# Designs tried in a protein design run: peptides against a protein of PDB entry 7RZF. Part 224

Target 1, 358 residues: chain A of PDB entry 7RZF
Amino acid sequence: PFQEEHLKQLYKIVPIKDIRNLYVTFPIPDLQKYYKSNPGHYLGHLIGHEGPGSLLSELKSKGWVNTLVGGQKEGARGFMFFIINVDLTEEGLLHVEDIILHMFQYIQKLRAEGPQEWVFQECKDLNAVAFRFKDKERPRGYTSKIAGILHYYPLEEVLTAEYLLEEFRPDLIEMVLDKLRPENVRVAIVSKSFEGKTDRTEEWYGTQYKQEAIPDEVIKKWQNADLNGKFKLPTKNEFIPTNFEILPLEKEATPYPALIKDTAMSKLWFKQDDKFFLPKACLNFEFFSPFAYVDPLHCNMAYLYLELLKDSLNEYAYAAELAGLSYDLQNTIYGMYLSVKGYNDKQPILLKKIIEKM
Target 2, 358 residues: chain A of PDB entry 7RZF as posed
Amino acid sequence: PFQEEHLKQLYKIVPIKDIRNLYVTFPIPDLQKYYKSNPGHYLGHLIGHEGPGSLLSELKSKGWVNTLVGGQKEGARGFMFFIINVDLTEEGLLHVEDIILHMFQYIQKLRAEGPQEWVFQELKDLNAVAFRFKDKERPRGYTSKIAGILHYYPLEEVLTAEYLLEEFRPDLIEMVLDKLRPENVRVAIVSKSFEGKTDRTEEWYGTQYKQEAIPDEVIKKWQNADLNGKFKLPTKNEFIPTNFEILPLEKEATPYPALIKDTAMSKLWFKQDDKFFLPKANLNFEFFSPFAYVDPLHSNMAYLYLELLKDSLNEYAYAAELAGLSYDLQNTIYGMYLSVKGYNDKQPILLKKIIEKM

## One batch from the design tools (peptide; made by RFdiffusion4, then SolubleMPNN)

Design b2_p22_5_s1 (from b2_p22_5, 10 letters changed)
Fold by OpenDDE base, seed 1:
Structure b2_p22_5_s1 (fold): chain B 358 residues (1-358), chain A 22 residues (1-22)
Amino acid sequence: as target 1 above (358 residues)
Amino acid sequence: DSVRLILDIIKNPDVKTGVSTT
């Protein structure tokens, strides 16, 4: 266990590569025995969320952070870490204290809202989908992984234990949240800007670093993190598939797309999957406009329209991605191309959202 | 041990998140 002397520390680290990263780490109890509830995964899902009202959305809006990852990591024997890692912009490097303040504001929001069973259920459903449709791993890698995790899970559960959530444990979520406090923080900033400003060298890799105590005033500032009204829990993910039925292959199924609708305004081609047998579909739409590429002005207008459309759809992009849906929008010389791919069950919902924004 | 841990975190950022990588 980290003693009090190891907490509230700031590490300034010189990287070999030109990278700017912030690691905000919290010692937490060993949660391995709670794999069926996985409270660290629940918190990682929320803290690492990219949707509207998320921590990342706010930090991006300020131009301070490019990417954010939150979750648990195995530590040494008997403890784990919860880590929030961000990729810093040049401007973000100047605002590390405020970035961490926003992290604590978001954590405070999670405390105020309390554990949400529906969020747990979404995590459960997403993990079940990921497990069921997991790509075939290389046998050697997979067997080695399984052999490694046999120490942590019963033999009967070893194949499922990493994916299948079974128990909603709000008490454990609250317990982990209680560890995510400023008094329990360890901060590492990775930047070349610390070159020549370090006083220590790590023995194993020769990494130059400086260790400093975080000032009590800064800790107190983070302890007094208020509820920031910009932070919200995510909305329910409407794109999570629930129906995985694979329709039987039609007797007249052709190896090529068949024209199933032909009108003056539209042609529809259909091909049933005869190879993969997955509950997935690819919807491809080509929109034709005689104006799309008639001159440079119209071409630029079509481009701007598509960029605005993409921006307007950004609110759904992350939720769709989590649910195994994707969309793509491209300008063509004839007009516009739209593709929707992934699990077929909720594709109509995503397609409707796209059309409503068009 | 504290620095090594940070370096290990930096080198192996396999943080278990709610985001499915698949």
Scores: peptide ipSAE 0.029, ipTM 0.705, DockQ to the pose 0.589
Fold by OpenDDE base, seed 5:
Formats: sequence, structure tokens, C-alpha cells
Structure b2_p22_5_s1 (fold): chain B 358 residues (1-358), chain A 22 residues (1-22)
Amino acid sequence: as target 1 above (358 residues)
Amino acid sequence: DSVRLILDIIKNPDVKTGVSTT
């Protein structure tokens, strides 16, 4: 177990590769027995969220961070870690204290809002979808994985334990949030900029590092993290599929796309899935404009339009991705191409959002 | 591999705090 002397520590680490990373680590109790509620997954989902009002969105808007991952990691016997990891920009490397302040502001927002059952339900539903439609793993790798996790889960639950959430436990969420405090923090900064500024070498790999105590004034600054009005809980993910019905194969189903609609303004081809039998669809739209490539000006305007359209859709991109939906927008020599792929149930919702932004 | 190494440094409580003898 980490004693008080091991907390409030900063590690400056020299990487072999040219990378800039920040690790904000909190010791937490062993939560293995609570796998059915998985409070660490709930918190990782929110802290690692990429939608509007998220921690990542704000840190990206500052130009400090490229990516963010939050979640639970295994520790030594009897404890775990909650880790927030970010990929730092060159500018972000200069603002590590402020980045961590924003992390504590977001955590404070989570405390103020309290545990949300609807967020747990979304995590449950997403995990259920991921489990149900999991790709076939190689038998040898899968067997070895199962053998490894048999030490942690009952035999009857070993196949489902990593995926299926069963119990909403707000008490456990609050308990973990109570451990995500500045007084419990261990920080590591990874950058080549620390080369020649280290005083220790790790014994196994020869990694050069410096360890120092985080100043009490910095800890107090993080303890006094206010509610930043830019942070908001995510909205409900409207793209999570709920209907997985597979329509029966039509008797007249052709092995190739059939023309099912032919008008002066549109042609529609359809092919039913006769191979995979998944509740998925691929919608492809080709838009033809006589003006798309008339001259360089029109070409540049079409490009600019598509970039603006993509930017306007960013608010939905992450929620769609989490729900197993994707879209692609491309300029073509004849106009524009749109593709919508994934679970068919909520594709009309995503398509409507795209059309409303066009 | 780099992430694992960094995590090992952070996760090891026995990484003695070099008491800065100031």
C-alpha cells in the first residue's frame, strides 16, 4: 500500500522515443470483487469522454493535449490505480500544472453532479453490444486469456465478467471519486526535454528519471479547483443500438446490388446481406454536382464546404463511434461522397444529423 | 513497452523518495 510519503510525487522521465506524455495516477482500493458494477469503468468513460464539455475537448481547445485516456489499472496485491494519461503537445508540456488543475476541475464536476444511473445504463448497453458482437478470437489466444482470468472470476461468469455490467453502485463510484484527490496523486511526465536533468536510473531498463515532491502550494491549488463552467456531463448517446433484429433473406435476393429506385434525380441500389447476418448496414451516397469541378474556385469552395461540414459534425463523431457507427465524407471529381456504416438501428438518426448540417 | 516501463516506475511504492537533503 502507498504510504503518505509515496504520494504527492512527481517523476520526470526520459523516454527512448520522442514522446510527450503525462500520467496522473491515483492509488485506489482493489475493486476486483466489484466487477459487476465496475465503478472504474464508469469514471473512465466520463473522464475519457471526447464529446462537448469533456475534459479532452477543453484541453484540446487550449492546444495542450492531443489524446486522453482514463481508467483503472491493476496494481500490486490489494490495490489498483486510476490513471489519467494524456498525449502532450509541446505547449502542453509547459502547462502540466494547469492540465492537472483542469483534471481536478472535471473530477469536482463529477462530484457535484453525483453518480448518474443513465450513464451506467449506457456503459452497460455499450458493453453488452461489444460482447454480443465480439469478433472471433484465435482459439489459442482466447483460451490463454480465459485461463488467465479464471483466477479472478467464477467459472460461470468468466466469459461475461469483463463485459457485462449488472449493478449500479453509486456508493462505489463516490468511493473511487473520493480517492481522486490531489493529496493522493502520483504524477509522471515523460519527455526528452528532461535529458541531462535526471539523477536516477531505473535498474531494469536503464530509464533515466528524476523524482521530486510536488510543492504544497501546487497541491493546494489543485485542492481548490473550482467548478469550471466549460465542463458538462455528456448528453445521452442517441446512437446506441437497441434493435438487433436480422430481417429474413428475401426469396428474390440477388448476389449483386439491385436497382430498386430509378428517378430523374436519384438511383437506389440495394443488396441484402447474405453472408454475415449482422444487424449492420452500409449506406453509400454519391452526390453529383455539375459545379463541383468546373474551375479551381468551385473546387476550393467544395473542399471548404466539406471541411466546415466535418467540423460541424464533430459533436456527434465520438458518440457515434462509441455506438459502433461511423461516417465518412469525401470530395469526388463529380461532387461529394457520404458513407454511413455500422449497426443499422440508429443509422437514420445519424443520417438525419448529417443532413441537418448540410 | 514504454508505457509499461513508466507505469512500473509509478506503480512501485519502493521507488525511494530521494529525500532532497536541502
Scores: peptide ipSAE 0.033, ipTM 0.649, DockQ to the pose 0.036
Fold by OpenDDE base, seed 4:
Structure b2_p22_5_s1 (fold): chain B 358 residues (1-358), chain A 22 residues (1-22)
Amino acid sequence: as target 1 above (358 residues)
Amino acid sequence: DSVRLILDIIKNPDVKTGVSTT
């Protein structure tokens, strides 16, 4: 267990590789017994969210952070860590205090909104989908993983315990949020910029580091984190599949795409899945324009159009990805290519949003 | 050792993220 002397510490670490990372860590109680509610997953989902009004969206807009990961990690017996890890830009390395302030502002937003059952339900549904359609793992790796988790879960639940959420426990979510405070923080900054500025060496790996107490003024600044109006809870993920019905194979199913519609303005090719039998589809669209590649101006306009279209769709990208949907947009010499892939149930919703932005 | 723990975090980033990467 961490004593008070181990809290409010800053570690400056020299990496072997040229990387810039920030780790903001909080000691939390052991949550293993609460795997059915998994309050750490709930918080990790929100803190690690990439949609509009997310922590990452704000930090990325400032050019300080490239990626963000939030979640729980096992510690020693009787405690865990909640960790927020970000990949820092060169500019972000200069703004670590402000980055952490934004983290506490987002956490304060989560406290103000309180636990949301609908968010838990989305996590439950996403995990159930991931479990149901999990790819076949290599037997050796899978067996080793299962052998490891048998120490934590009943034998009857060992296959499902990591995926299946059963209980909404707002009390446990609040309990974990109460541990995500500046007085309970441990910060590690990993950067080559600390080379020659360290005074300690770690015994096991020879990693050079410096340990410093975080100034009380900085802790107080983080404790007084206001509600930043840029932070919002995510909207409901409309792309989460709910229908997994697989249509029976047509009697005349061909091994190749069949032309099922031929008009002056469109051709439609269709192939039913005869191999995987998954509730997934691949929609591919080729748009033809005689003007797409006629001259350098039109080429640049077509490129710019696609970049603007991609940018306008960024608000949906993360939610679609979480739900097992993806899209791709490419310029072609003939016009544009669009692909929509993943679970077929909500593909029409994503496709509609793409078309509305076009 | 607090440093070892941080290093273990860095080396084994199997942070169970809320993001189930399918």
Scores: peptide ipSAE 0.027, ipTM 0.672, DockQ to the pose 0.554
Fold by OpenDDE base, seed 2:
Structure b2_p22_5_s1 (fold): chain B 358 residues (1-358), chain A 22 residues (1-22)
Amino acid sequence: as target 1 above (358 residues)
Amino acid sequence: DSVRLILDIIKNPDVKTGVSTT
């Protein structure tokens, strides 16, 4: 539906709120019929990834972007959009062209690597977990949602269609990726800095904006996006749970934590879940050091150590979060506190990674 | 129509991403 005249356009938009956002949008075919493979979700997962070698990681390292979201959105009938949305810093607002260059460098990396079945499998597994453990929605909201999606999915699949991936379709991934080109781009920049610099008003909302053609030189710069060696595909997410078995409640389960290990160097308390019956656990560790708070120097060193430890664990933070795991590290007057929470199956893996960095 | 679509995108950021915002 978008003709060439509607492509390679830049919109400068004045927001009501003090926000700085960049929207990089691409018209794509209607992918609704491909919900079982969901190639837009695959690409959104990679483009929106927050781990090492991700687009966001690089843009954050430059101080240009705070957050990044990538994915498909419904358009008008017969087409969709693929959108990369970023929250811009003040500095990032000055580097929009370079931000978009990095987007195309990452997209070029995805082309070079090609579709990865293991990434699809991770998306499938993550979505299956999300479906299985989705929160109870309010019946009215849920019914309205289901009524809305009944137009798109067979009745028998309506409950699962948004979550369950079934088919790896590399051809469709490549097809969508081929639409993510500079010649197909529509850019919107949202900032109050455009106040008084606009020449148009949107009829429905009164939003002030300016529309400009993106210069051919800029399009060419983006078309010539090289492979940036900083961009890498994510590593396999080792934290995705596969075992969801709920252990039977012990006959003598106490309402309070029981001391199950007592040694000169460690005490261990255990309480089985008797309320939620979820395949989740909370591991809490308190480490004691007589040096942690002995003087201001040691206190500051303990703080610095913990900050360095947190920084060293950042490579796992996003992957753990995606898998429904979390950790927390805090200084205490006695030493350090560590908590690990979430699905119990892969908690030992995360805990091992933490200990290896300590 | 093109601007409205962008503005509608901005107002209704129901972008289905690979990341569950939970």
Scores: peptide ipSAE 0.026, ipTM 0.681, DockQ to the pose 0.516

Design b2_p22_5_s2 (from b2_p22_5, 10 letters changed)
Fold by OpenDDE base, seed 5:
Structure b2_p22_5_s2 (fold): chain B 358 residues (1-358), chain A 22 residues (1-22)
Amino acid sequence: as target 1 above (358 residues)
Amino acid sequence: DSVRLILEIIRNPDVKTRVSTS
C-alpha cells in the first residue's frame, strides 16, 4: 500500500509525443476476490460514462477535455488503482485543478445517489452480451491470456470471470467510493509544456518529470466539492438487447438482396444472413428529395439540417454504442442516407428515436 | 509504451499494470 508520503503528489511529465493527458489515480484495495460483483467496473462505467449529465459531457462543454476513461487497474500484490484519465485540450491544461474539482463533484454525486442495482444490472447485461458474442480471438493470444488469468480465477470460471457479474454488492461500491478522496489522490499531468522545467529522469525510458506535493489549500478545495447540479446519473439504456433469437434461414433465401416491396414511394430489398448467423441486422435507408441538390442554398441547408440532427441525436449515441448499436447519417446528391447497424432486437427503438428527431 | 511508463511512474516502478477498458 502507498504510505501517506506517497499521497497528494503531483507529477509533471514530459512526453515524447505531442500529447496532453491528465491521470488522476487512487490507491484502492485488491478487488480481485470480488470479481463476481466487480465494484470497480460499476464505478468505471459511471465515471467513464459519456451521456448527458456525465463527467465527460460537462468537461467537454467547457472545452477542457476531449476524452475520458475511468476504471480499475492492477497494482502490486495486495492493492489496485482506480484511474481517471482524460485527454486535455490546450485550454484544459490551464484548468487542471478545476477539472479535478469536477471529478470530485461527480464522485460526490455518486455518494449522494448511492449504489444503484439497475446500473449493476445494465453492466451485467452488457457484459453478458459481450461475452456471448465475443469475436474469435487468435488461439495463441487467447491461450496466453487464459494462462495469465488462471492465477486469479478458478479453472471452471476462467472463461467467464472477466465478463459475468453475479452479485450486487453495494457495500463494496461504497468501500471503493470511500477511497476516491482528495487525501488519497496521485495526479500526473503529461505535456510538452513541462520541457526544461523538470528535475528528475526516469531510469528505464529516460522520461523527464517533476514531482511536487499538492498544496493543502488545493486538497481542501477538492474536499469541499459540492454537488454540481449538472451531474446526473445516466438514464436506463433502452438499447441493450434481450432477445437473441435467430430466425431459420428461408428456403428461398437468395445470395443477393431480393426486392420484397415495390411502391410508388418506396422500394425495399431484403437479404437474410446466410453466413454469420448472428442476431444482428444492417438497415440502410436512402431518402430522395428533389430539393436536395437544386442549388447551393438548398445543398447548404440540407447539410446544416443533418448536422443539427446529429447533434440532437448525440444523447443516444453513447448508449447505443454501449449496447452494440450504431447509426450513420450522410448527405447525398439525391437527399439523405441513414444506416442503423448492430443487434436487431432494439434497432426499432433507435430508428424511432432518429425519426422522432427528424 | 509512453502511457505505460507514465502509469508506472504514478503507480510504482515494479508493477505490471493491466488497464481494464470496459
Scores: peptide ipSAE 0.022, ipTM 0.575, DockQ to the pose 0.133; fails the geometry check
Fold by OpenDDE base, seed 2:
Structure b2_p22_5_s2 (fold): chain B 358 residues (1-358), chain A 22 residues (1-22)
Amino acid sequence: as target 1 above (358 residues)
Amino acid sequence: DSVRLILEIIRNPDVKTRVSTS
């Protein structure tokens, strides 16, 4: 559906709201028939990754981008889009060409590494978790959603087709990657800074915009995107739960936390879940130090320590979040508070990582 | 159509882009 005249276009759009966004879009074939392999989800997972060596990590380090989202979107009949969307800072708005260069450098890294079956497996496992523990939707909304997707999926698979990955198709991943090229790009920049600089108005909503061709020189710069050594594939997510066993409620389970360990150096309280019956736990730790709040100097040192600790844990934060784990660290007047929440299976791993940094 | 699509993306964040929201 998109001919050459529709490609390599830049749209400068004036928003109603004070927002700064960049949309980098690529026309791709209709991938609906490949829902079992979902190559667009694979690529969206990597391009949208927030861990060390990710596209977002680099763009944030430069102060150009706040958030990044990557993935496929339905287009018109017979095609889709792959979209990389970023929230731009004021500085990032001045560096759009460089931001897109970094996008193509990351895409080039994905081409160089090739499709990774372990990444597909992680996507599969994450989707399985999401499906298994999906919140109950309102029946009306859910029915309407299902009715809509019945046009795309067999009836027997309609409930699972959006979540369950079954087939690793490296060929399809490569096929989509081959469409993510500068010659196929459509760029939209959304900013109020374009007010009074537009020459067109969109008919349906009255949105003011300017359309211009991206200069061939810029396209060539993006085509010549080198491998950037800062970009790396994610490490394996060790926090993805695999055991969802719910232990039976103990006969002597108390409605309040019971003291199960009492020593000179530690007290431990435990309460079994008697309400939700989920394979989740909340671990709360209070650390006491006589030095934490003794004077302003020690208070500042304790604060700095915690900030450094948080910074050192950033490498795990995103992977933990994807896996349904979270942690919180706070200074207290007595010392430090740590909370670890989420699926219980891999909480010990996260806790160990935290302790090792402490 | 292209501008409309972009605008629809902007206006209707609930358009289920299987955006892998990380």
Scores: peptide ipSAE 0.027, ipTM 0.635, DockQ to the pose 0.300; fails the geometry check
Fold by OpenDDE base, seed 3:
Structure b2_p22_5_s2 (fold): chain B 358 residues (1-358), chain A 22 residues (1-22)
Amino acid sequence: as target 1 above (358 residues)
Amino acid sequence: DSVRLILEIIRNPDVKTRVSTS
């Protein structure tokens, strides 16, 4: 376990690549025995969320962060780390203290709301989908992985233990949240801006770094993190598939798209999947407008319309992606192209959301 | 060494941190 001397430390690291990263790390107990509840996954899901009211959404709005990843990582025997990693903008590199303050504000929001069983259920459902439809792993890598995890899981569960959540344990979620405190923080900033400002060299790779104690005043600022009203728990993900029924192949199924509807205003082609037999569909829409490409003004208006439409749909993009749905919107010389792909069950919901914004 | 761990994280982003990238 890290002793007090190892906590409240700041590492300034010089990368080989031109990258700017912030790692906010917390020593946590070994949670391996709690794999059925996986409280670190629950917290990683929320802290790493990209939807409205998320930590990332706020940090992006300030221009400080491009991407955010949150979750547990294995440590040495007997402990783990919870890590929040962000890709920093040049501006974000100047606001690291404030970024970390926002992290603690979000964590404080999670404490205030308490553990949510519905969030656990969503994690469970998402993991079940991921398990059910996982790609075939390379045998060598898979065997090595299984051999490694046999030390942690019963033999009968080893294939599923990584995916299947079974137990909602609010007590364990709270226990991990109690470790995500400023007094338990270890910060690493990775930037070329620290070149020539380091005093240590890492033994294994020769990485140059500086280690500093985080000032007590900064720790106190983070300890006094208030509830930021911009932070909200995500809404329920309406796109998570629940029906995975595969319809039988029609006797008259054609190897090419068949015209199933022909009207003055629309043509519809359909092809049933005859190869993969997955509960997935690809919906492709081409919208034709005689005005789309008439002149430069109309072209620019069509472009602007699409950008505004994409912006208006951004609130659904992440939730859809998590649920294995995607959409694409493109301008064409004839108008607009829309594609909706993924699990078929909730595609009508996503399509409805798109149409309502059009 | 905490620095090594951080460096390993940086170098091997493919370490399936079950970061639920939800």
Scores: peptide ipSAE 0.026, ipTM 0.658, DockQ to the pose 0.340; fails the geometry check
Fold by OpenDDE base, seed 4:
Structure b2_p22_5_s2 (fold): chain B 358 residues (1-358), chain A 22 residues (1-22)
Amino acid sequence: as target 1 above (358 residues)
Amino acid sequence: DSVRLILEIIRNPDVKTRVSTS
């Protein structure tokens, strides 16, 4: 167990690679026995969310952070860690205290809203999808992985234990949230900018670092983190597939796309999947405009239009990605290309969202 | 060792962090 002397510490670490990272870590109880509820996954999902009103969205808007990952990590016997890791910009490296303040503001928002069963259900559904359609891992790697996890899970549950959520436990979510406090924080900043400014060397790898106590005034600032009105819980992910029905192969299925609709305004080609048999589809649209590349002005207008369209769709990008959907928009010399890929069930919803923004 | 743990996190991001990787 971490003693008080190990808490409220800042580590400045010199990397070998030119990277800038911030690790905000909290010691938490061993949650292994609660794998069926996995409160750390619930919190990691929200803290690591990338949608509107998320922690990452705000930190990106300030130009301080590129990426964010939140979640639990196994520790030593009897405890775990909850970690928030961000990739820092050069500017973000100067604003670490404010970044961490925003983290605590988001955590405070989670406390204020309380545990949400619908969020748990989304996590459950996403994990079920991921499990069901998990790519075939290499047998040797898979066997070694399974052998490793046998120490943690009953044999009967080993295959599912990493993915299957069964029990909504708001009490455990609140318990973990109660550990995500400034008084329990351990901060590591990884940057080459600390080269020549360190006073310690790690014994195993020779990593240079400096350890210092976080000032009490800074801890107090984080303890007084208010509700930031920019932070919101995510909206329900409408893209999560629920129907995985695979239609039988048509008797006349061709190995190549068949023209199934031919009109003055549109042609439609269709090919049924005869190889993978997944509840997935790939929708490709080519839009032809005689004005797209008539002159440099029209070309630039077409480019700007797509950039604006992409920007307007950013609110859906992360939710779609989590649900196993993707889209792509490109300018072509003839007009525009749109692709929608992934699970077929909610593709019409995503396509509708795209069309509504066009 | 607190530093070792941080370094292990940095070096082995694939360590079974049930980090909900987005």
Scores: peptide ipSAE 0.027, ipTM 0.653, DockQ to the pose 0.379

